# Ledger of designs, part 202: peptides against a protein of PDB entry 7Q4I

Target 1, 281 residues: chain A of PDB entry 7Q4I
Amino acid sequence: HENSTIAERLYSEVRVLCWIMTNPSNHQKKARHVKRTWGKRCNKLIFMSSAKDDELDAVALPVGEGRNNLWGKTKEAYKYIYEHHINDADWFLKADDDTYTIVENMRYMLYPYSPETPVYFGCKFKPYVKQGYMSGGAGYVLSREAVRRFVVEALPNPKLCKSDNSGAEDVEIGKCLQNVNVLAGDSRDSNGRGRFFPFVPEHHLIPSHTDKKFWYWQYIFYKTDEGLDCCSDNAISFHYVSPNQMYVLDYLIYHLRPYGIINTPDALPNKLAVGELMPEI

## One batch from the design tools (peptide; made by RFdiffusion4, then SolubleMPNN)

Design b2_p27_1_s4 (from b2_p27_1, 18 letters changed)
Fold by OpenDDE base, seed 3:
Order: C-alpha cells, then structure tokens, then sequence
Structure b2_p27_1_s4 (fold): chain B 281 residues (1-281), chain A 27 residues (1-27)
C-alpha cells in the first residue's frame, strides 16, 4: 500500500511535458523503453525524431539525423512544442532516449517556481556561457515562459540564437536562453546536492580519488562531492542509462521497499512570485 | 590506488557507451 496523494497533487499542479531526443533506429531499441518506464509519469510524452511513429508517439521533425543535427532537432522540437503544446504543460523537459528521470522529484524541485518565470534547470556547466548552461545528457527543463522566449524572441534572431544546426546542442541553447534573459537556475537541493546527472548513478556514487584531469570537474558549475554525498535524496536524472537499467531503476525506485522504513515527505515550500528564485545555498 | 583504478574503469566504460550511442545516432 502506497500513499501517493502528494505525488498526485504535484502531478496536477506541476504539469510536465517531456520530449525525448531520439532517431528512427532507436525507436524500438531505446525510446520504447523510456515510454514503458519513467516517461509514463510525464503529463505529456513526445518523442522527437526524423520519422513518425504512431505507436511510440514520435514526431517527424524536418531535420536530418546524426550528431551534427542535434541542435537543429532541439530548435525544431521547441518550435513544435510551442505551436502545439505550450498550454499542455507548465514545464518542458528535454531528455535523451538513454536518460532516466524521476519525474516526481522534478515536480518537487519545480513546485515553488512560477512557469511564467523565465528559468530553466538541469546539470549546470560553467564553460562557454557566462551564467552557465545545462548539460544536454542530464536533461534540462524549461519553464513555459522560457520556451516562449526561446521560440519567439531568440530563434528568429540570428544575433541571439545560432541559425545553423551545427555546434554543441546544450551550449547553443544555453547561449540563446541567456541572450533572452532566461535564468540558469540552481537545481541543487537544500543540502547543496545535485539533482541532474550527466552519467549513470554508478559513476557518481562510487567514491574515488578526484581525478582533476577529468573534464567533468572542470565543467561542473557548482562544487559537488563524490560517493553518497554526490547526489540528492531527491535526484532527478541520470544519463547513459541502458534500456535494461531503466527497468532496474524503475523497480528499485518505485517497487522495491525496505520493510518497516516509512518515509514522511517534507512539507512543500512556499510558492515564489513571478521572477523570484530560491536563495543561493 | 584501487579506487582510482576502479574510477578509471568506470570512465572508460562511460566513453565506450558514449561512442556506441554516437554510432547509433549516425544510422
């Protein structure tokens, strides 16, 4: 017996559209497993591809396939969302077809924020963008206002947003969003622990000597610890999650329970005004 | 040293997964 009352409340009050970056070759291999696991917990789930798939709910975007088209696909995905789905949700998550997301934890993080606040969240990286940008692999979530500004104000202006489809997708959207005053939010919990992760749980949870040469430590915007202190108890996402690992994570998070341990959820924070952010930790 | 070696193996595995994903995106 589970009490899902608060999760159900958040499902209604913090509506999330999840769009999944995929391609036709991965519809059956990867994307289908997202749909069968964590994707079912989104208020709306859309797969953004180059080919239509009615079984998957995949959209054929007018872009080519391959790494050099990821930025193009992101631009077209958000155009499609703005045109067809901007009122279907309050928040708009980008994830890859090998990203795993705990949507309830994302709703908890987003609850205090107004969707009319121009903000987005994810694993914040330091390089290339002054305010930082969100790692593409960890997934990132835009407010409704952030989507509006991106599509209406940034995309039509080549001075604000790159018109070609080349470049690192996450860096390019980060530049565009900064140029229209969309704030790169802090997704850390009250203890300063990260919630969005660009690798599998194993890579973050295993304590090791800090290899200062590892690019991740140079890229991460906020100081992070290793081991169990790496990750929030309310972690949101992990990347490079295989289809099999998605089912394992689904079982561990939603089905496996230690007998006799009852978790009482923390009280919901107060809602913020439009344009207000949580204080720095 | 054992922990360092374990992490190096994890990073190597992550790179292999990333390369495999990139190859799949090209198909």
Amino acid sequence: as target 1 above (281 residues)
Amino acid sequence: EAKKKEREEIYKRAEEIAKKTEEEEKK
Scores: peptide ipSAE 0.015, ipTM 0.497, DockQ to the pose 0.122
Fold by OpenDDE base, seed 2:
Structure b2_p27_1_s4 (fold): chain B 281 residues (1-281), chain A 27 residues (1-27)
Amino acid sequence: as target 1 above (281 residues)
Amino acid sequence: EAKKKEREEIYKRAEEIAKKTEEEEKK
């Protein structure tokens, strides 16, 4: 028997709307498997597409398909959320249809923060945006205030936010958010380990003989170690997770238990005031 | 343009990694 009392408390106190970036060709191939795995642990789950799908709960956004329209889709997704769902959650997660998320770990990270604090979290990258931006693939989570500022203050102003639908989605939202004073938070745990990952667990856990010239090491905002110390015990997300791997991860994280090892959750931190951040490690 | 190319290369490499992972899972 599992004691989920703290997880249930956080489910109620740290409400998360997850929106999944998808397209009609991936509704059955990928998005359905998100809905059947980690997506069921969101307080609300919405699939943002170019076509409606009532079985999936997919929304048809007024955007074209293709990589060049991802920024357009993100803008329309957050407009839709702001118009219809801004009060349905406290935090608003963007994920891809091949992102896997441990929502309980995200709630734990978010617990001390006010949703009225203009902040967002993810895998922080350092290029192009002074404060950094969050990797699109790892997924990123906006506070309610961050969504408000993005939609109401940034999007209507071409000087603050790019009107064209072209560009790298994650960089463009990062620029817009910076321009409206939404803070790029630190998602690392108390040991300085990352929680949001732009690759599969294998690529982070196994010290790659990757050339120190690998772009990722130039992009990461915080220096992270390779190997076992790469990843928080409370990791939140991984990217490039296949549909089959989602079920494997669900089994490993939520069902598989080593007999005789009892995991006791750490005490919740103190709640921060509006506008306060956890100290950087 | 150089920044755009660099991003495209990043996405390409990421897709290659994803494809390799999918190919390994299909075996």
Scores: peptide ipSAE 0.026, ipTM 0.538, DockQ to the pose 0.064; fails the geometry check
Fold by OpenDDE base, seed 4:
Structure b2_p27_1_s4 (fold): chain B 281 residues (1-281), chain A 27 residues (1-27)
Amino acid sequence: as target 1 above (281 residues)
Amino acid sequence: EAKKKEREEIYKRAEEIAKKTEEEEKK
């Protein structure tokens, strides 16, 4: 039996609302697989779309379709959360419908912080925003106070937050949050390893001979070495995860266990005699 | 330190396997 007592405690003490950026064409193709995998481990899970879907629990935001409306969706999603759900959680995660998240690892990172602290976490990038901004693909998590400041103080003021729906959503929210003194936190572990990843595990774990000219190395706020020091043992998120890979990750993280590494392994079965088969159960 | 070294060896092996797989897919 796995001792889940600490995970259960953190589930109650570090409440996370996860909202998933999606669209009607991806409800069945992608978003439902989030709901069937890691999304179950959120305290609340909401899919933000342009169309309602009662099976998915998707909200129809008052935004048009297309890539140019992602910033519009992000603004309307946080308005919706503030109006309907601000007290349902302590922390508010944005993820894409192809982001995979280990919510327990996120709760562990967030545990020391007050939700009344104006802070947000993710994969921090250095361009465009002085304090940095969090990569949209890796997902980012706002404190309750950060959501309040974003919706109440930033969004109504065109000088603090872009009123138009155009632009890179992660950069634009990063500008807005900086303008209302929401801090861009450090999500790295005690060894300086990243927890939020804008790519699949393979791209981070396997040092590709990616030319040092790869944009990612110019964008990362914190210098991380390639290879083994890339990734925390308590990693939180990966991006570009296919629906099939979500189930693979769920199996590998939550089900697959090496025998004897668990504190209380099950007893070994009795040895069979020569020619004896294990009884069918 | 011992666990770090073991992980480093696993990752090196994974890199070697990945490189071999890429070389085989290019043939």
Scores: peptide ipSAE 0.006, ipTM 0.401, DockQ to the pose 0.026; fails the geometry check
Fold by OpenDDE base, seed 5:
Structure b2_p27_1_s4 (fold): chain B 281 residues (1-281), chain A 27 residues (1-27)
Amino acid sequence: as target 1 above (281 residues)
Amino acid sequence: EAKKKEREEIYKRAEEIAKKTEEEEKK
């Protein structure tokens, strides 16, 4: 028997809408497995596609398919969320159909923040955007105020937000958000360990003699290490997770338990005022 | 009950994966 009292409290107090970037070809292959695993732990789960799928609860956005349209799809997804769902949650997570998310750990990270604070979190990258931007693959979460500013203030202004649907999705939203004073938050834990990861756990946990020239080390905003110190004990996301690996992760995280080891959750921090951030480490 | 159903779904999926893997290894 598990005590889920604090997780249930956070489920109610830190409401998360998860939208999944997908396409019609991936509805059955990938998206369905998100719905059957970690997506169940979102307060609301929406699949953003170019075709409707009633089994998935997929929305047909007025966008084309392909990598060149990902930015277009992100813009339309957040427009759709703002129009239909802005009050259904406090936080709005973008994830890919091959992203795995531990939603409880995300709620824990978000708990002190006001959803009226213009902030977003993810795996912060340093290039192209002065304050940084969040890696698209690792998933990123916007506050309700960040969504409002993005849709109402940024998107309608071509000077603030790219009107074309081309470009790197994560970079373009990062530029738009910066231009409307949405802050790129620090998602690291109190030990300085990352929570959002643009790769599978194995890639982060296993010290590979990754060439220090690997692009990732040039892109990360905060210094990170490889091995067990790479990742928070409260890690939130991993990318390039196959459908099969989603079920494995679900089993390992939520079902497999070492007998006699009871994890006591850390105390929740105090809530921050509107506009206040946790101090950077 | 919800956790039990979730666990059953995970196991069912694992069995399906195992069967597919065995079928692929036999080819």
Scores: peptide ipSAE 0.000, ipTM 0.329, DockQ to the pose 0.021

Design b2_p27_2_s1 (from b2_p27_2, 14 letters changed)
Fold by OpenDDE base, seed 1:
Structure b2_p27_2_s1 (fold): chain B 281 residues (1-281), chain A 27 residues (1-27)
Amino acid sequence: as target 1 above (281 residues)
Amino acid sequence: SLFHLALLEFTKNYPVEWTEEMLAPPF
């Protein structure tokens, strides 16, 4: 028998709405595998598309398809969430239909923060945005107050938020959020290890001898190492995860157990006041 | 660590493969 008491408590106290960026061509190929694996651990799961799908629970947003419309889809997704779902959760995760997320580890990271704090988390990148922005592929999570500020204060103002649908969605939301004083949080654990990853576990865990000119090392906001020290034991997300790999990860993380090894969870940290952040490490 | 040294030795013979999409900057 597994003791899930702390995970059940966090499921109730740290409510997460997950919205998945997808398109009609990927409903059956990718998105349904998110629904059948990690997405079932969200408090609410919504697929944001251009076509409705009642089997998937996909929403038809008033946007065109293609890479040039990702920013348009992100704006309409958060408008839809604010109108219909802003009280259904405390935190609002964007993920792609090839992102895998350990939702319990995200709840653990978010537990000390107030959802009324204007903050968001993810894999922080340093270019284009002064405070940094969160990588789109690794997924990023907004507080309820961050969603409110984005939809109510930023989106209606062309001086604060880009009105057209062009550009990199993660950079554009990062600019909008900075312009309404939503803070780009630190997602690292107490050892300085990352939790949100823009690649598969293999690409982070296995030293690839990448040239120091590799874009990732120029983009990452916090200095990180390759190998086992790359990644928190409480890692939250990985990107470019195939449908087959989602089922493998779901098995390895939630079903496979080494007999006789019992993990005791660390104590929960103290809750922060509204507007407080954990100190940077 | 011994594990890190084993990984470094392994990757000399079996490097991680990157797609063109992964090698390109995201913008």
Scores: peptide ipSAE 0.246, ipTM 0.784, DockQ to the pose 0.307
Fold by OpenDDE base, seed 5:
Structure b2_p27_2_s1 (fold): chain B 281 residues (1-281), chain A 27 residues (1-27)
Amino acid sequence: as target 1 above (281 residues)
Amino acid sequence: SLFHLALLEFTKNYPVEWTEEMLAPPF
């Protein structure tokens, strides 16, 4: 028997809509495994595709497939969310169909923030956008107010938001969000450890001895280290997670227990006012 | 940490596999 009382409280108080970027070729291969694993822990789960799938709960967005249309799909996904689901959640996570998310850890990070604060979180990258932008693969979460500003203020204005469907979706949304004063939050824990990861756990935990010229070290907004200190004990996401690895992670995180070790959760922080952020780390 | 050192000792002969997609900048 597990004591889920705090997790249940956060499930109710920090409502998360997860939308999954997918395509028709990945509905059976990838997306259904998200639905069968971590996606079931979202308050709402929607698959954003170019084709409807009633078994998956996939939405057919009015966009083409391919990498050149990811920005178009992201714009249409958030329009769809704003039109149909803006009140169904407080926070709106984008993830890929090969992103794994520990939704409880995301709720813990988000708990102090008002959903009316114009903020978003993820793996922050420093290029192209002055305040930074969130890596697309690691997934990123917008507050309800951030979604409102994106859809209502940014998207209709070609000076604020790119009107065509081309470009890197994560950079383009990052530019749009900056242009409507949505803050690129700090997702690190109190020890300065990251929570959103653009790679699998192994790539972060095991020193790769990659040259310091490796793009990731040039892109990461905050200083990070390799090894166990890379990653928060309350890590939220990993990318390039295969369908099989999703079930392994689900087992390891939610089922496998070391006998006689009881994890006591830390106390929740105080809630912040609207527009207030956590102190810098 | 001691656990990190133990993990490194265990994994020293297991290089992380990187795909070309992972090694390339996002754009």
Scores: peptide ipSAE 0.272, ipTM 0.678, DockQ to the pose 0.388
Fold by OpenDDE base, seed 3:
Structure b2_p27_2_s1 (fold): chain B 281 residues (1-281), chain A 27 residues (1-27)
Amino acid sequence: as target 1 above (281 residues)
Amino acid sequence: SLFHLALLEFTKNYPVEWTEEMLAPPF
């Protein structure tokens, strides 16, 4: 029997709405496996698509399909959330239908922050946006105030937010959020280890002979070590996770236990004031 | 650590395969 009392407390105090970027061709292939694995640990789970699916709880957004419409879909998804669900959660996670998320670790990271603080978290990249932006594939989480500023202040203003649907969705939301003073937070743990990952665990944990010219090392905002020091013990997300790997991760994280090893969770940090961030390390 | 040494030995014998999509910049 596990003691889940702290996880249950955080589930109540740090409410997360997860929205999943998907399309009709992936409802059965990918999205249903998110719903059957990590998505069940969100306080609310919504699939954002171009077609309705009542079994999946998929929303038909007024957008076309294809890679060139991802920014359009992100804008309409956050408009839909703001209109129907802004009070259903404190934090609003975007993930892809091949992103795996450890929601309890995300709640732990978010616990000290006020949802009224204009902040968002993810895998921070340094190009294109002065404060950085969060990788789309790793998933990113907005505070309630960040969603409000995005939808109410940024989206209606073509000078603050791109009105067309073209461009990289993660870069474009990053520009919009910067323009309304939403802060790009630091998601690293107290040891400086990352929590949001744009690849599968294998690619981060195993030092690959990737040339130092590999784009990822040029894009990461914070320098991270390769190998075992790549990843927080409280890692939050991984990308390019196949449906089969989602079930493997769900088993390894939530079911498989080494007998006689008991994890004692760290004490919860003090809550921050509105607008206050954790000090950068 | 012993685990770090084992990982380093493993990576020499079993290199990680990257897809073309992963090797390309996200744009």
Scores: peptide ipSAE 0.267, ipTM 0.682, DockQ to the pose 0.297
Fold by OpenDDE base, seed 4:
Structure b2_p27_2_s1 (fold): chain B 281 residues (1-281), chain A 27 residues (1-27)
Amino acid sequence: as target 1 above (281 residues)
Amino acid sequence: SLFHLALLEFTKNYPVEWTEEMLAPPF
C-alpha cells in the first residue's frame, strides 16, 4: 500500500492536459500504448492526428501527414486546445507517441509556478532562438497563459509566427513563443540535473564514447554530464521509448519496489507570484 | 552506435534540408 496523498493533491492542484503527436499509421502501433501507460495519469489526454479514432480518442486536425506538416499539426493542435480545452487544465504538454512521461514529476516541477505566468518548460536547446527553445522529442509543457499568447497573439501574426506549415516544429514554436514574451524556463532540479530527455534512459545513463563533437552537446542550453549524474531523481520524460519499453518503465516506476525502502517526498516549495520564475541554478 | 541511431531518429523530426546542418556540429 503506497501513500499517494501528495500525488493526489498535485493531480488536483496542477492539472495537465497531455496532447500526443501521432498519425493514423501509429494509432495502433504506438499511441494506444501511451493511452494504456503514462497517458492515463494526465488530467486530460488527447491524440492529435489527421484522422479521427474513437477507440483512441484521436482528433482529426486539418493537416497532411509527413515531416513537413509537423509544425502545421502543432499549430492546429494548440488552436484546438485553446478552443475546446483551455479551461480543462493549467498546463499543456506536447509529447510524441514514443515519449514516456512521469506526470507526477512534471506536476512537482510546475507546482510553484502560476499557470498565468507566460512560461514553458522542456529540454532547452540553444540554437536558432535567443532565449533557447524546447526540444520537440523530449516533450514540452506550456502554461495556460503561454497557450493563450501562442494562439491569440502569435499565430494570427505572420511577423511573429511562421504562417506556412514547414520547418522544425520545436524551433518554430520556440520563435513564436519568444516573440510574444513567453519565457523559456529552466526545468533542471535543485542539483542542476535535467528532467526532460530527448533520448531513451540508456543513452543518458550510460556514459557513451560519444565524440565531444556530437551535435547534442552543442545544442543543449545547460551543460550536463552523462552517467548517474545525468538525470534528476525526479526526471519527467524520455524519448524514443518503444511500446514494449513503455510497459517496462510503467512497471519499474509504479509497481516494482525494493522491500523495506520507503521514500519520503521532499516538502513542496513556496508558490511563486504571477510572472515570477525560480532562480537559475 | 546507439547514438548514431538516436541521431538518425532525431533527424526524422526535422525537414531533410536541416539534416545536414544537424549532423554537423553547429559552430
Scores: peptide ipSAE 0.078, ipTM 0.733, DockQ to the pose 0.093

Design b2_p27_2_s2 (from b2_p27_2, 14 letters changed)
Fold by OpenDDE base, seed 5:
Structure b2_p27_2_s2 (fold): chain B 281 residues (1-281), chain A 27 residues (1-27)
Amino acid sequence: as target 1 above (281 residues)
Amino acid sequence: SLFHLALLLYTKYYPVAWTEEMLAPPF
């Protein structure tokens, strides 16, 4: 029997709505595998699509399909969340239908923060946005206040938020959030290791997949290393995770146990005041 | 950690190719 008492506590105290960016062609191919794996550990799981799917719990947003509409879909997804689900959670995760998320590790990271703090977390990139922005593929999580500010203050104002549906969704939301004083948080652990990853575990853990000129090293906001020190022991997300890989990760993380090894969870940090962030590392 | 060990085992047996999308800058 596993001792899940702390995870159950965090499930109740750190409520996460996960919305999955998908499309009708991916409902069966990708999205249903999110629902069958890590998505079941969200407090609420919604698939944001252009077509309704009652088996998936997919919402038909009033947007077209294709990469050029991702920003449009992100705007409509957060409008839908604000209108129907803003009180269903404390934190609102965007993920892709090929993002894998360890929701318990995200709850652990989020635990000290107030959901009334205007903050969001993810894999922080440095270009285009002064405070940085969170990589779309790694997934990013907004506080309830960040969602409120985005939908109520940013989206209605073309000076604060791009009104058209074109552009990179992660950059555009990053600009909008900055313009309403939503803070781009630091998602690193106490050792300075990242938690949100825009690639699969292999691409971060195994050195020499890319040279030092690889764009990622120019985009990453915080200095990071390759190999075993790349990634927090409490890593939250990976991108480009195939449906088969989701089941393997789900097995490895939640079912595979080495006999005689007992993991004791670290003590929870103190809760922060509204507007307070963890100290910089 | 156990997580790192699991990932190392996973990566060894489930290699993922770098795609042009992964290798290209986002913009």
Scores: peptide ipSAE 0.310, ipTM 0.817, DockQ to the pose 0.807
Fold by OpenDDE base, seed 2:
Order: sequence, then C-alpha cells, then structure tokens
Structure b2_p27_2_s2 (fold): chain B 281 residues (1-281), chain A 27 residues (1-27)
Amino acid sequence: as target 1 above (281 residues)
Amino acid sequence: SLFHLALLLYTKYYPVAWTEEMLAPPF
C-alpha cells in the first residue's frame, strides 16, 4: 500500500482547478490524454475550447480558434471560472494540452500561501513586464484573489488590461496582473532550482543542448543551470509533452518504484499570513 | 534524486528533437 496521507491532506487543503487550453481539433489528439493522465489529480479539471465536448468536459468559450486568439481565450476562460467555479478551488492552473503537471508538487509549493494573497506562479520571464510574467507553455497558477482581481478589476478597464484579443497571451495576462498588484511569485525550491519548465525534461536536463545565444537564457528571470541542477526534485511542469510521453511520465512518477529506496516527504513549512510571500533566494 | 534518474532514463529512450517553434523566441 502506498502511504499517500500527506498527498491526501494536500489534495484537501490546497484545492486546484486545472483549466486546459485546447481546441476542437485537439480534443481527441491531445486533451483526452491530459484527462487520462495528470489531469485526474486536479480537484477540478476543465477543458477550455471553442466547441463543447461532453465526453471531455470541454467548455465552448465565445472565441475564435488560432494562435492570435489565445489571449481572448484566456480572458474568457478566467471569466467562466470566476462566474462558475471561483469557490470550487483555492488555486487556478492554466496549462496547454501538451503540458504535463505533477499536481502534488504544485500543492507542496502552494501550501504555505494563502489563496487570498494576490499572487501567481510559473516559469518567470523578465522581458516586457517589470515584475516579470509567467511562460504560457510551462503553465501558471493564480490564487483565488489573483483570479478575482484579474476578472473584476483588470478586465473591465482598458487602461489596466488589453481589451482586444491580439498579443502574446502570457505577456498580456502578466501586464494585467501587474496592473492590479498581483505579484509574480518565485516558484523555485529552497535550493534555487526551477519547478515550471517551458520545454520537455530532456531540453532542461541535458547540458549544452542550446547555444549561449538561445533566447531562453535572455528570457529567464532567475539564473538557471543545465543538467541535474536545472530542476527541483519537486518539479511541477514540462511543456511540449506528447500524448505518449504523458503516459510514460505517469508510469515513471506514480508507478515505477526502485526496490529498497523509500522516499520520505519533507515536513510541510509554516503557513504564511495573507499578503506574505516566501523570501526570494 | 529518483525523480531525476527517472527523467534521465526517460530522455534516453524518448529523445525529443528541437523544433523551429522551440528555437524561436515566444515573441
């Protein structure tokens, strides 16, 4: 029998709604594999699309399809969540239909924070937004208060939030959130290692995979290393994960056990006050 | 950690090529 007592506690105390950005052409190709793998570990799972799918639990948002509509889809997704689901969770994860997420590791990172703290987490990038913004592909998680501020304070005000549907989804939400004093949190572990990754595990774990001029090194907000030191032992997400890779990751993380090696979880940290953040490392 | 070892083993058997989309800046 697996000792899941701490994971069960965190599932109850750190409730996560996961919304998956998808489209009708990807419902069967990608999104259903999220539902069959890591998405089953969310407290609530919703697929945000332009077409309804009752087998998938997909919502038809009033948006067009294509890359130029991603910002429009994100705005409508958070409006839908605020209207129907704001009390169903404490934290609200955006992921793509090719993002893989270790939800237990996300709950561990989020545990000390109040959902009433205006904060969000992800892979922090430094361009365009003064406090940084979170990479769209790595996925990002908003507190309940961050969702409230985004939908109620930012979206109705064209001076705070872009009213059109064009632009970079993750940059535009990052600007809106900054303008309503939602903080871009530090998602790194106590060793300064990242938890949210905009690429597959291979691209982060294998040293010298890219030139020093690679855009990622200019975009990353915190200094990061390559190889085994790239990534937290409690990594949360990876992007560009194929449907087949999701099942392999599910097996390796949740089913494969080396005989005679017992992993004992660290003690939970103290909870922070409302508005308090962990110190930056 | 065991997590890192599992990821290293995974990457060895399921190599992922860099795409033009991955190599391009997001904006």
Scores: peptide ipSAE 0.303, ipTM 0.821, DockQ to the pose 0.816
Fold by OpenDDE base, seed 1:
Structure b2_p27_2_s2 (fold): chain B 281 residues (1-281), chain A 27 residues (1-27)
Amino acid sequence: as target 1 above (281 residues)
Amino acid sequence: SLFHLALLLYTKYYPVAWTEEMLAPPF
């Protein structure tokens, strides 16, 4: 029998609502595979779309489809969450319908933090936003207070948050959050290894796949290495994960066990006060 | 770790080509 007691405790103490960015053409192709794999480990799972789907639990947001509407969809998704679900969770994850997430590793990272701390986490990028912003594809997680500040303080003010639906959704939310003093947290582990990844595991784990001129090395906020030192042992997310790959990852992470190898989890860190962050490493 | 080994095995069996979207800056 696997000892799940710590994972069960974290499921209760670190409640996560996951919302999935999708569209009607991807409900059957992508989104249903999120629901059947990692999305079942969220405390609440919602698919944000332009059409309702009762089999998927998809919400029809009052937005058009297409890449130019992603920022509009993100604003309406967080408005919907604030109105209907703000008390259903402590943390609010955005992911794409091709993002894979290890929710237990996210709960472990979030455990020290108060949900009343105005903070968010993800793969931090340095351009356009002074404190940085979180990559949209890697997924990003807001505290309950960060969602409150975004919806109540930022969105109603065109000087704090872009009123139109154009632009890069992750940059625009990053600007809005900075303007209401929501902090861009450090998602790295105690060894300085990343946890949120904007690509598949292969593209991070195999050295020399990209030239040093590759945009990612210019965008990443924290210096990172390629190869086995790229990624935390407690990695949280990967992007561009196909539906078939989600089932393989789900099997490898949760079902495949080498006989006679028992992993003992590390002790939980001390909880931080409201407004406190872990020191940057 | 076992996680890194699982990821390495996964990458070997499911190679993903770099797309033009992945190679382009996100903005």
Scores: peptide ipSAE 0.304, ipTM 0.831, DockQ to the pose 0.826
Fold by OpenDDE base, seed 3:
Structure b2_p27_2_s2 (fold): chain B 281 residues (1-281), chain A 27 residues (1-27)
Amino acid sequence: as target 1 above (281 residues)
Amino acid sequence: SLFHLALLLYTKYYPVAWTEEMLAPPF
C-alpha cells in the first residue's frame, strides 16, 4: 500500500480548482481524457466551453469558438469562477484540454504561499509584460486574491485590462494581472529547474537539434538547460499531451513502482506570510 | 531520478514530431 498521508494532507490544505479550456468539438476527443486522468486529482474540475455537457461537467460560457476568442473565454471563465466557486478552492489552475498536470507537485509548490497573496505561477515568459507572463499552454495557477483582483479590479477597467476578446490570452491576462499588482511568481525548484512546461516531456528532456534561434529560448524568463537538468523531479505540467499519452503518463506516475524503492517525501517548508514570496535563487 | 528515467523511457517509445504550431512563436 502506498503512503498517501502527505498527499491527502496537501489535498485538504492546498485546495485547487482546475478549469480546462475546451470547445464542443473536443469534449469527447480530449476533455473526457483529462477528466479520466489528472483532472480527477483536482479538488474541483470544471470544463469551460461554449456548450453545456452534463457528462463532462462543461459550462457554456457566453463566448464564440475559435483561436481569436481564447482571451474572451479566459475572462468569462474567471468571472464564472469568481461568482460561483471563489470559496471552493485556494488556487485556480487554467489548463488546456491537452495539458497534463501532476496536481500533487503543484500543491507542494503552492504549500508555502498564502492564497491571500496576490501571486500566480506557471512557465514564465519575458516578452510583452515587464514582470513576465505565464505560458497559456503550460497552464498557470492564480491565488484566490489574484482571481479577486483580476475579476473585480482589472476586468471592469479598460485601462487595466483589454475589453475586447482579441490577442494572446496568456499575454493579455499577464498584462491585466501586472496592472493590479499580482506578482508573476517563480515556479522553479530549489535547484533552479522548471516545473511548468509548454511542450511534451520529449521536447524538453531530449536535446533537440533546435537552432539556438528557437523562439522558446528567447521567450523563457529564467535560463534553463536541456536534457535531464531541464525539469524538476517535482515537475507540474506538460503541453501537447495526446489522450493516449495522458493515460501512459498517469500509469507511469501513479501506478508503475519499482519494487523496494521507497520514496520518502521531503519535509514541508515553512508557510510564508501574506504578501511574502520565496527568495529568487 | 525515477521520474526522469520514466520520462526518458516514455519519450523513446512515444516519439512526438515537432509541429509547425510548436515551432512558431505563440503570438
Scores: peptide ipSAE 0.295, ipTM 0.819, DockQ to the pose 0.805

